# Peptides against a protein of PDB entry 5HDT, part 111

Target 1, 163 residues: chain A of PDB entry 5HDT
Amino acid sequence: MVVKTFMDMDQDSEEEKELYLNLALHLASDFFLKHPDKDVRLLVACCLADIFRIYAPEAPYTSPDKLKDIFMFITRQLKGLEDTKSPQFNRYFYLLENIAWVKSYNICFELEDSNEIFTQLYRTLFSVINNGHNQKVHMHMVDLMSSIICEGDTVSQELLDTV
Target 2, 163 residues: chain A of PDB entry 5HDT as posed
Amino acid sequence: MVVKTFMDMDQDSEEEKELYLNLALHLASDFFLKHPDKDVRLLVACCLADIFRIYAPEAPHTSPDKLKDIFMFITRQLKGLEDTKSPQFNRYFYLLENIAWVKSYNICFELEDSNEIFTQLYRTLFSVINNGHNQKVHMHMVDLMSSIICEGDTVSQELLDTV

## One batch from the design tools (peptide; made by RFdiffusion4, then SolubleMPNN)

Design b2_p23_2_s1 (from b2_p23_2, 12 letters changed)
Fold by OpenDDE base, seed 3:
Structure b2_p23_2_s1 (fold): chain B 163 residues (1-163), chain A 23 residues (1-23)
Amino acid sequence: as target 1 above (163 residues)
Amino acid sequence: DEKRKEKLKKAGEKISKKIKEKK
């Protein structure tokens, strides 16, 4: 069951939800998800993550296909975490931190293609992790993966201690 | 750093395995 986090409870402003409704719908369009500029796509991903933070544990999207597209899109952006020396790394870090804290991907359990989404997420994280990443990045990556398995299965204390 | 990287990979692999078993 997708549960409401403490952070979500702190951000239940109806005015805020109304403010971002139109933005949420527009950002999910093909125009933004398939934008040719990599930096634009990163910004879109960060905005989408913020939207999920605001609406958590729900989402303003009613289409399962759209939700799948969004999370597959966000997953693709996480590849940017590989280059720790990039001027955009701080924004990639923000994206990771946000989705890890909010447990944004947990909404995907309502989707038929959840396994595909989670598999792609794990593959992406494994592909980008490197020696340039500090403990905070590692922690967020583990938190993100652990949150998913916790919803679907029990996470052992031993596994958590590997952080 | 390399040690932490390896620990994270191992943890992730275990998690991934469990996910595949449940789905």
Scores: peptide ipSAE 0.045, ipTM 0.629, DockQ to the pose 0.041
Fold by OpenDDE base, seed 4:
Parts: structure tokens; sequence; C-alpha cells
Structure b2_p23_2_s1 (fold): chain B 163 residues (1-163), chain A 23 residues (1-23)
């Protein structure tokens, strides 16, 4: 029910955002972030990505530590992109597409540990990229990484050629 | 495909380096 609620939502009005604030905060609890089931963690990550999409450009999470935990958590889930034949790949793709399009990680620039978060993101993406990934996946990966560098620099031609 | 993978990896390494330098 919770998963369906957030995944079906578009950018809501301010009133609707307030209504679901507590639910959004609850999804960021240790219970969900440290859930033993890999598929549950993936769904949680997708919901969190949707939350960032809805609340963009801000986030309902006020704790820097919590934000760090969330993005480190999302980064760990992206490891699932490696197996393109996995039954869950479509959800991993959704996660990647969402966070790339929304530029969700850009909020991390406000965190003192942003370098750690971005570094771990890049390492994760480099570890999972393979020849089984089509051009769309590559594009989203590049967009995700370039969105971060664009805060202080322009997108290089090398990045564009990778797509 | 292998070239694309390598280019992306190289690009990412450059990005990572830049981030480390700025932060």
Amino acid sequence: as target 1 above (163 residues)
Amino acid sequence: DEKRKEKLKKAGEKISKKIKEKK
C-alpha cells in the first residue's frame, strides 16, 4: 500500500505534500533502510526516489545524517543494475531513470559528506556497468553523474560521446 | 560496447577526481 501510494504520485500540491510528510519520514527509518529483504529495499529506494521527485527541489528530511543515510542506501541498491536479466531489473531501471531525471543527488551538495556520497555513487556505477546495458541505461548513468559535475563544471564532450 | 564502457569509466573517474578536489 505504501509503495503503491508513492509510486503512483506525481508532483503534488503543497497541501498533499504536507499530508504525506509523516509517511515519507517513516520510509527513511532504519526499519526500512536496513530491511533484510533485498526486494523490499529496492521498493523502498524507489519510494524514496519518488519522494525526492515530489518534494523537489527540496526534501522533507531535515537531518543531514538521515539524508546521507538515504543516499548511501540508494547507492547500494543501484548495484542491482548489474544483472540485466534479473526479474527486478525494470525496477532498478526505474530507480536509475528517476534519480537521473530529477537530479536527486544534487541536494547532497548541502551535506558536509557530499564527496563521500558522490564518490560512492561513481564507484557503484562503474562497478555495475557492462555490455548488457543499452544506450538508455548508459544515458541515465551519464546524466546522473554529469548532473553532479555540472554544479561546478560543464558536461565534457567525452561524457556526451559515451552516450 | 566495450569502448563505451571504458569511456564511461574514464569519464566517471575524471568526475570523481574533480569532486574530490572541490570538496
Scores: peptide ipSAE 0.044, ipTM 0.646, DockQ to the pose 0.037
Fold by OpenDDE base, seed 5:
Structure b2_p23_2_s1 (fold): chain B 163 residues (1-163), chain A 23 residues (1-23)
Amino acid sequence: as target 1 above (163 residues)
Amino acid sequence: DEKRKEKLKKAGEKISKKIKEKK
């Protein structure tokens, strides 16, 4: 499937990136973002995260509205992190790890609705954090949130001490 | 774990507040 194809990719040459541009754009369509199957949506989110990883620091999505839709979509998928016993948890972990490491949400600073996106992200993370999460999950969550604040302002020592 | 959860939540709230202040 197209989703699996992107998951197997890493950062490619510019020529290879161009070959996958159409597929990348297609994955961001309403057909996939609004797919009725939650497992499909998770795979789509992972694929989108991989696309951001491959095209970093830029993205093939130039429309601010589309970018907003994508990150709001990814944020909604992160709700699946709540159930650590789910068979799909490994993919939710992958999604979290990817977007945290790549600092994918940093592109949202170019959007006028960045505050809304970040607020939704933090609210989602706060809602899913539980005692079942190990240190790695917590670290990724902190890294994800910290990467955003570092882009806008230096992280205070006080904040670091609270982590 | 509960302590870590609370610390993380508190840190996140501070981060969120700072982001909103910056923007």
Scores: peptide ipSAE 0.039, ipTM 0.621, DockQ to the pose 0.038
Fold by OpenDDE base, seed 1:
Structure b2_p23_2_s1 (fold): chain B 163 residues (1-163), chain A 23 residues (1-23)
Amino acid sequence: as target 1 above (163 residues)
Amino acid sequence: DEKRKEKLKKAGEKISKKIKEKK
């Protein structure tokens, strides 16, 4: 797996899109999504998030079932945000920051089970949020949730004030 | 911090409710 920093990747690079296409397909396999190592799963999630960033607003995946599996997988990884003192927290933060900035979950609107995905995302975020999280984390969580609600609507100032 | 946490949760719940209403 190749992991690049969030800031160093170019979303508009067609060459990178081709480079990561095969990797994208492999990372979405059950081998990686169901990997027994928690750290490996986190890395996989980060890579998948980067792939979505590169291909945004589209994705290299055409199967709705696969997309659902991926986002449910990413959602499960976000549980790691709970422990702010974990050595892996920075990577969990990276994951959150990425998917929030890219609005990665918005592609799920095309899925039949979008409500299930979004609901699970919200519940996960609600379960992990704690007093150890700073304003940046809260901001990303709000941005992530707001990006979903903004389809056909606007973000309220009241919601933004919760950050 | 706890107050903010709760406020954020409530806001999220509203969002969740709205999403369900739109689908």
Scores: peptide ipSAE 0.032, ipTM 0.621, DockQ to the pose 0.038

Design b2_p23_2_s2 (from b2_p23_2, 14 letters changed)
Fold by OpenDDE base, seed 3:
Structure b2_p23_2_s2 (fold): chain B 163 residues (1-163), chain A 23 residues (1-23)
Amino acid sequence: as target 1 above (163 residues)
Amino acid sequence: DEERKKKLEESGEKISEKIKKKK
């Protein structure tokens, strides 16, 4: 059951949420998720993260397969955090900060393939984390991972082996 | 492609501005 939090007060009204529905659907299309331009994919990921923030704790998508695709897509974009000198790093940071604060991935607990999603997320984060990252980046990464562990009733052994 | 990128960026900015206003 979805619990109401104080964050709900900062969410858009139902009427405002409807304004982003079409955009949400378009951004989740294969055209954007499989877009050949890396910068476009990053922008798409950031927009999707913002949409999830607006709809939190719910999602504007009804298809479990679509949700899985989206979060696997976002996870792939997080690989860009590795290069701290990239001109796009600030946008990657925004993506990380957003999903960590909103706890966007927690919606995946309702998905059958949640363990796969979380495992891939953890593997990705551990693969990109490096000494070039400042304390804030590390904090967001830890917050993101720890939130999932704390909220989950059961965690796969594979996921436990990853952390 | 570049035009779509620009439009997407503009959409993102609008969303961000709306979120900021609510906070």
Scores: peptide ipSAE 0.055, ipTM 0.698, DockQ to the pose 0.034
Fold by OpenDDE base, seed 1:
Structure b2_p23_2_s2 (fold): chain B 163 residues (1-163), chain A 23 residues (1-23)
Amino acid sequence: as target 1 above (163 residues)
Amino acid sequence: DEERKKKLEESGEKISEKIKKKK
């Protein structure tokens, strides 16, 4: 109940949500998802995460394939969490914090390839987690992974092997 | 690319600020 209330506070009005539809679609284009500049991709990921927060628990995307592409894209950006000394680390932290709090990946449960998405997420998180990360980073990573496990009815064997 | 990057950053900031104000 408390979590739901906080999520509601972070949401825009229905009128404001409509204003972001075009932006949401624009950011999800191949131009941005496959942009050659790593910093641009990070910014895009953060914007997408914020959009998901605004529209939670729904998403402004109707195509399952597009949603898959987006979350696979976001997952790839999380690799940047490995270097805690990077000037961009704070933005990577923001991305992690956002998607963990909002439980953004939970909308993927309705996708046919949800297990693939979750597997890649877990693999990525385990690949970047290190002792240099503070407690907050670890907490968000645990929250993100545990939420998926707890709310998912079934998990693929591949995902189980990853955990 | 730099112009687009700047525009994205501005858009992101605007979105973030709106979210913060609603908290």
Scores: peptide ipSAE 0.056, ipTM 0.695, DockQ to the pose 0.034
Fold by OpenDDE base, seed 4:
Structure b2_p23_2_s2 (fold): chain B 163 residues (1-163), chain A 23 residues (1-23)
Amino acid sequence: as target 1 above (163 residues)
Amino acid sequence: DEERKKKLEESGEKISEKIKKKK
């Protein structure tokens, strides 16, 4: 309802950012992040990823805790990449492609708990990667992880043990 | 829930389309 209203507006780049702020806040609410339906959570994750693409390299969120919650949420959704035969796989692929291309997780370097976020991301990706994935999926996974490693100043021992 | 899914899907698609036009 509220989401549709925001999306129907034709805005320039700066006005769009301002418009999507309310949408971003709405999608980051506990109602959506803790929604019991996994398909809804996937759609929310895709929308959040697109929002990050709009604001890149910045984020519309000012709360570090909220940002952490969002990226931990997105990370949990990536578990769906494991089943390549799932009807929802194309959306999981879109999510992966988007966050890899935009390097969305790189904004987490501003967070105190960045290493925790990255560790969970790496563990998730390595847990779902399999021979059923095509080269594009593998490429996006590698690109996502490589970008974080290359741009990070410090890596926790836990993260090092994961890779 | 199905209605919510549809709305979210449509919203996501619109956002994606707008992003593509910007680049």
Scores: peptide ipSAE 0.045, ipTM 0.672, DockQ to the pose 0.046
Fold by OpenDDE base, seed 2:
Structure b2_p23_2_s2 (fold): chain B 163 residues (1-163), chain A 23 residues (1-23)
Amino acid sequence: as target 1 above (163 residues)
Amino acid sequence: DEERKKKLEESGEKISEKIKKKK
């Protein structure tokens, strides 16, 4: 389990969290995860990330398969970080900043396919990282990857090969 | 789709604002 952070102290009350349950479920539906509009998918990812922030260190989802789908989905959206001049870059930055700060992916350690998720994340980050990114972007990327390594008891060889 | 996008944006903004208020 993740160490309780200052952020966790400001999490929503149980009553407030319940308000987001239906939204969380809806956003995790195939309708949104497979939405044809790239901008919609980005918005969905940001909303999901925010929901995870609200529920951290827990998740509003009980299905391991759904969690995997969500994080694989979020990972795919991070590909948008590649174009630093995109009008949507700030939203991609927000997504990165959020998941790095919250350590959202740490929820995945309880999943059987955690290493697959982390591997895809690392591959994605390494594929998009470039000299055009400012220090903050680099910092969040490194922080995200380092956090996973530090929190993980074991790392698959595939993940190690990716790093 | 555009309507859904707007609704999603609004939802996201509400969530974001709520998070900001908690800080």
Scores: peptide ipSAE 0.048, ipTM 0.688, DockQ to the pose 0.034

Design b2_p23_2_s3 (from b2_p23_2, 13 letters changed)
Fold by OpenDDE base, seed 5:
Structure b2_p23_2_s3 (fold): chain B 163 residues (1-163), chain A 23 residues (1-23)
Amino acid sequence: as target 1 above (163 residues)
Amino acid sequence: MEEYKKKLKEAGEKISEKIKKKK
């Protein structure tokens, strides 16, 4: 997916760009990533996924540690996909659909701990996948995992064993 | 907690609108 970066948007004023940048940084703070409310964390994850979609293929975050924290955080939220009857399932679906379509995790290839992130992602997805999920959910999960395998030059043995 | 949920929901909606305009 070729997506124009946020900076390429000619419809935005400089003030609007600054507003969204500040929001992006604010939502990635430890306050939100470690928020005690599960629903808040889900909303944060969805917003972060949307931010990545806006800025794709580049992220507005420059710190490798922060990026790692964000993707580990998003991965943890995907555990909510297990309960297909949950009132919040549609938001979990939105999160999965977004990160799969945008290929948000591709940014992780530039991180030193990429294998750790991908391993945790695969473990999480395999732990929650079940027969109650419809074809779209399965498709997004497969797309997400396959994209990482196909686009990655090197994959750890641990990750290969997980697949 | 409800205040934070409202704030994040509003933020999400604004972001979503921006994404639509990007298309």
Scores: peptide ipSAE 0.085, ipTM 0.693, DockQ to the pose 0.038; fails the geometry check
Fold by OpenDDE base, seed 2:
Structure b2_p23_2_s3 (fold): chain B 163 residues (1-163), chain A 23 residues (1-23)
Amino acid sequence: as target 1 above (163 residues)
Amino acid sequence: MEEYKKKLKEAGEKISEKIKKKK
């Protein structure tokens, strides 16, 4: 179960949540997840992260496959954190900060392929982390990884090998 | 593509505003 954060204390009304349902579904479509423009994909990832924040600790998606696709997609976008001098770095930072704060990936514990998702996340984070990142970036990366380990009852050997 | 960027940006801003209100 996802730890309830301060943000989750005041849940949106059902009517408000419904307003974002269509958007959530739309953004999770292959059209956006496989969009050829990198900047669009980043924006999509940020929006998806925000949607998860709104719906936390639940998700507006019922399909495990779709959830997997989304988090794998978000994970791929985190590769953009590597270039700290990129004009889009602030958005990548936002994405990282968001998913770390909300503990969005904790939703994945209910998925059969959770360890695969976490493994990819860890690999991605370790691949992009560098000395150019400030303390906040490092903190969010560590927090994100630690949270998953702490909340998980079991960790696959593959994930352990990645850490 | 630019149109999509604008739409997504607007959507993101709306969502962000909602999140701020939620806090």
Scores: peptide ipSAE 0.066, ipTM 0.675, DockQ to the pose 0.036
Fold by OpenDDE base, seed 4:
Structure b2_p23_2_s3 (fold): chain B 163 residues (1-163), chain A 23 residues (1-23)
Amino acid sequence: as target 1 above (163 residues)
Amino acid sequence: MEEYKKKLKEAGEKISEKIKKKK
């Protein structure tokens, strides 16, 4: 069902957005977010990142709880950046590059639990960053975190303790 | 499962390519 939706995306901008909306809803389901296969979860995260890229600076989701779940999910996937020798590293890199460039997490400022999301993101990034990462990876991590800090009005004490 | 992963990957890549063309 989800795959079919992807393959049918060859229409005008408005129709494509509708297709992306349906895709977004499906990918945000518990079936995908809680999928037992880590490779599937990574692919789902990449697709979600692409969806956010399409709708930036907004998102197709109306539920704050769902948005929180999605970004917490994406954050968990970023743990895979730690192993630069992993066969899936290129996909993790793509995920990082995308969300950093689009500034996808900035939509979380509209959420009540934004500080929780940002805190988890920072903790995750700092936990995986290492000398094995090239300059591009470091740059994307810095860009992602800096954008959130600069655009945020308030930062929780927990977040401050993390950075 | 492997076929499913492949299809999902291809779908994701297709979406990414379309996004690049629009921006």
Scores: peptide ipSAE 0.046, ipTM 0.656, DockQ to the pose 0.047; fails the geometry check
Fold by OpenDDE base, seed 3:
Structure b2_p23_2_s3 (fold): chain B 163 residues (1-163), chain A 23 residues (1-23)
Amino acid sequence: as target 1 above (163 residues)
Amino acid sequence: MEEYKKKLKEAGEKISEKIKKKK
């Protein structure tokens, strides 16, 4: 079942969505997902998050493997949240805020490897959360994780053990 | 590398602007 979001009313027209289709496909390529520059990867992640916001609750990608790669990629970028003093922290915050607000990861429920994706997300978030984070960061992290738990019919024991 | 960063930033800004207009 397609997850209904509160953003249904705020969806772009089909014509507008098409404008970002080529960009979406391009950014999801191995060239960008495996780019050697950390800053480039962060920008790619932010753009991908914005694309998901535009297409929510659907995605412009038809390949389950590609979707998995994208969300695993985004998850890896969230490790950058650990250093609150980093010059790039604001972009990491943007990434977190975006995916939490849009509930982007909820699209992963349609994937066979959803549990793996969610488990890795939770592990990553718990690994980076620290006392240097303000209340907003904590709130977004909690919102992101709780949304997945609430929307899921079944949660693996491994995931439950993580939270 | 820097060129790609610039292009991606510009793309992101355009997307963000589009989203703001929609709201």
Scores: peptide ipSAE 0.074, ipTM 0.684, DockQ to the pose 0.035

Design b2_p23_2_s4 (from b2_p23_2, 15 letters changed)
Fold by OpenDDE base, seed 3:
Structure b2_p23_2_s4 (fold): chain B 163 residues (1-163), chain A 23 residues (1-23)
Amino acid sequence: as target 1 above (163 residues)
Amino acid sequence: SEKYKEKLEKSGKKITEKIKKKK
């Protein structure tokens, strides 16, 4: 079961959340997830992260396939963390900070392909981490990965091999 | 919270604007 976050106490009412449901669903469409512009995809990822923050610990998406697509998409965007000198780095940092603090990926434990998602996340984070990252970035990465490990009762060998 | 709503709305606007500029 997904670990509840302390943000539960700061969540909007169900009525208010419903106002943003349409937007949430729209942002998860292939139009946005497969947008040809890299900067647009980053913005989409940040917005999706915000949505998960608002709806935590639940998600406004009912389709497991859609949730998988979203988190695989977010994971791909995290590759942008590699270049610390990029003009877009601050947005990549925001994305990382958000998903780490909210523990957004923990909702993936409800998915059949959770291990695949986590494996890709770990591989991505380890591939982009470098000496240019400050301690805060490192801490967010560690927090993100550690939360998943602690929540998972059974970790696949594939995931263990990734770490 | 209002803070979350603001962030969501801001993100949505940014995305919309960016898409319009890039199409």
Scores: peptide ipSAE 0.040, ipTM 0.595, DockQ to the pose 0.046; fails the geometry check
Fold by OpenDDE base, seed 2:
Structure b2_p23_2_s4 (fold): chain B 163 residues (1-163), chain A 23 residues (1-23)
Amino acid sequence: as target 1 above (163 residues)
Amino acid sequence: SEKYKEKLEKSGKKITEKIKKKK
């Protein structure tokens, strides 16, 4: 499980958690996860990432299937990092920075399909990483992947093959 | 689409601002 930082501790008040609970549930609905607009999906992903930051190391979602759907969804959005010249790149960067800092994906270790999620994440990151990315982007990508490896007790062969 | 973008943008900003205040 992710180590709760001092900054994270300031964000886990019961009042705040209650405030964002409905939003968290709403944003995780199929309506948003399957929204036809790419920009909407990006915004949803960013909001979900922020929610995870608030609730870290816990999550406001009780369903493992829902958690899987969310992280698979977030992973798909990270494909947008490939175009550094996109007007939406800053939001993609924010998404990456957030999930890397919070170590949001570490909650997935509790899921049966954790290796699938991590594999897809790694594949996506390796797919989009290029020389056009600045040092910060590279750092966050590496940090995200490294943290998962370090925190994981076991790594599937499929994941190892991806790395 | 634009309607939802605006709504989510506002939500995101609200969350972000609240996070900043706690730092």
Scores: peptide ipSAE 0.067, ipTM 0.673, DockQ to the pose 0.034; fails the geometry check
Fold by OpenDDE base, seed 5:
Structure b2_p23_2_s4 (fold): chain B 163 residues (1-163), chain A 23 residues (1-23)
Amino acid sequence: as target 1 above (163 residues)
Amino acid sequence: SEKYKEKLEKSGKKITEKIKKKK
């Protein structure tokens, strides 16, 4: 499994989209989403983020349950941002930067449980943010949260209480 | 629930067909 940098994939071809369609289906399987290795799960999350970037603003998935599982999975990986000295921090940063830039979570507005997903995202971000994070990390976190608030027609009370 | 399923199904099919046609 290969994870490319954000800049390396700024010009996606139709051939790449074809390749990632099969990858998208494969990486969304329970085998990867529930993989016992934490590092594998992080790599899977990065690849899924790349897939959403390629297919934005739509997703190649037809199952709302699968989409929910994926974004809840990605949200759980963001907990790794808490340790800025971790050898894997750069990959966690990549994940954050990607989903913030692409506004990947905005596709969740098409899901019935969007408020649950956004609430978990906000709780996770606030739980891991600390003074060890530089300005870029803070900016991406704010961008994620602000984009969802701005584009959401209505926000649940539960989400408002989280913010 | 059915509304969301239909929307996602349409979106997914659209993307899939687009890729297949350009293959």
Scores: peptide ipSAE 0.023, ipTM 0.482, DockQ to the pose 0.034
Fold by OpenDDE base, seed 4:
Structure b2_p23_2_s4 (fold): chain B 163 residues (1-163), chain A 23 residues (1-23)
Amino acid sequence: as target 1 above (163 residues)
Amino acid sequence: SEKYKEKLEKSGKKITEKIKKKK
C-alpha cells in the first residue's frame, strides 16, 4: 500500500506532497531503517527513493543525521544488485534506476559527512557490479557515480582511491 | 555541525512554504 502510494505520485503534485509528508518522515524512522527483514528494508528504500523523487531537488528531512542515515541505508540495500537472479532483483533495479535518474544523492552535498556517504556508495557499487548486469544497469551505475563526481567541488582521498 | 543543520532546516522551510503557496 505504501509503496504503491508513493510510486503513483507525481513530482508536481504539491497537495499529495503535503498529505504524505508525515508518512515520508515516518518511513525514515529507526523502525524501518533497522527492520530485520531484508525484503522490508528494500521496500523501504524504494519508498525513500520515491520520496526524494517527489520532493526533488529538496527533501522533507531537516536533520543532517537523519539524511545521512537514510543514504547510508539506501547504499546498504544496493548490495542486493549483485545477484541478478534474485527474485527481488527487479526492485533493486527500480531503486538504482530511481536514484540515478533523480540524482538523489546530490542532496548529500549539503551534509558534512558527504564524502563518507559517497565513498560508501562507490565501494558498494564497485563491489556489486559484474558482467551479469545488462547495459542499462551499468548505465545507471555510471550515471549515479558520474553525477556525484561532476557536482562535487572536492572529494576525499579515500573516495579517489575507491574509483 | 550547526551550519549544515541550518541549511537543511532552511530547505525544509522552503518546501513547506511552496506547499502552502500552492493551496
Scores: peptide ipSAE 0.019, ipTM 0.415, DockQ to the pose 0.037

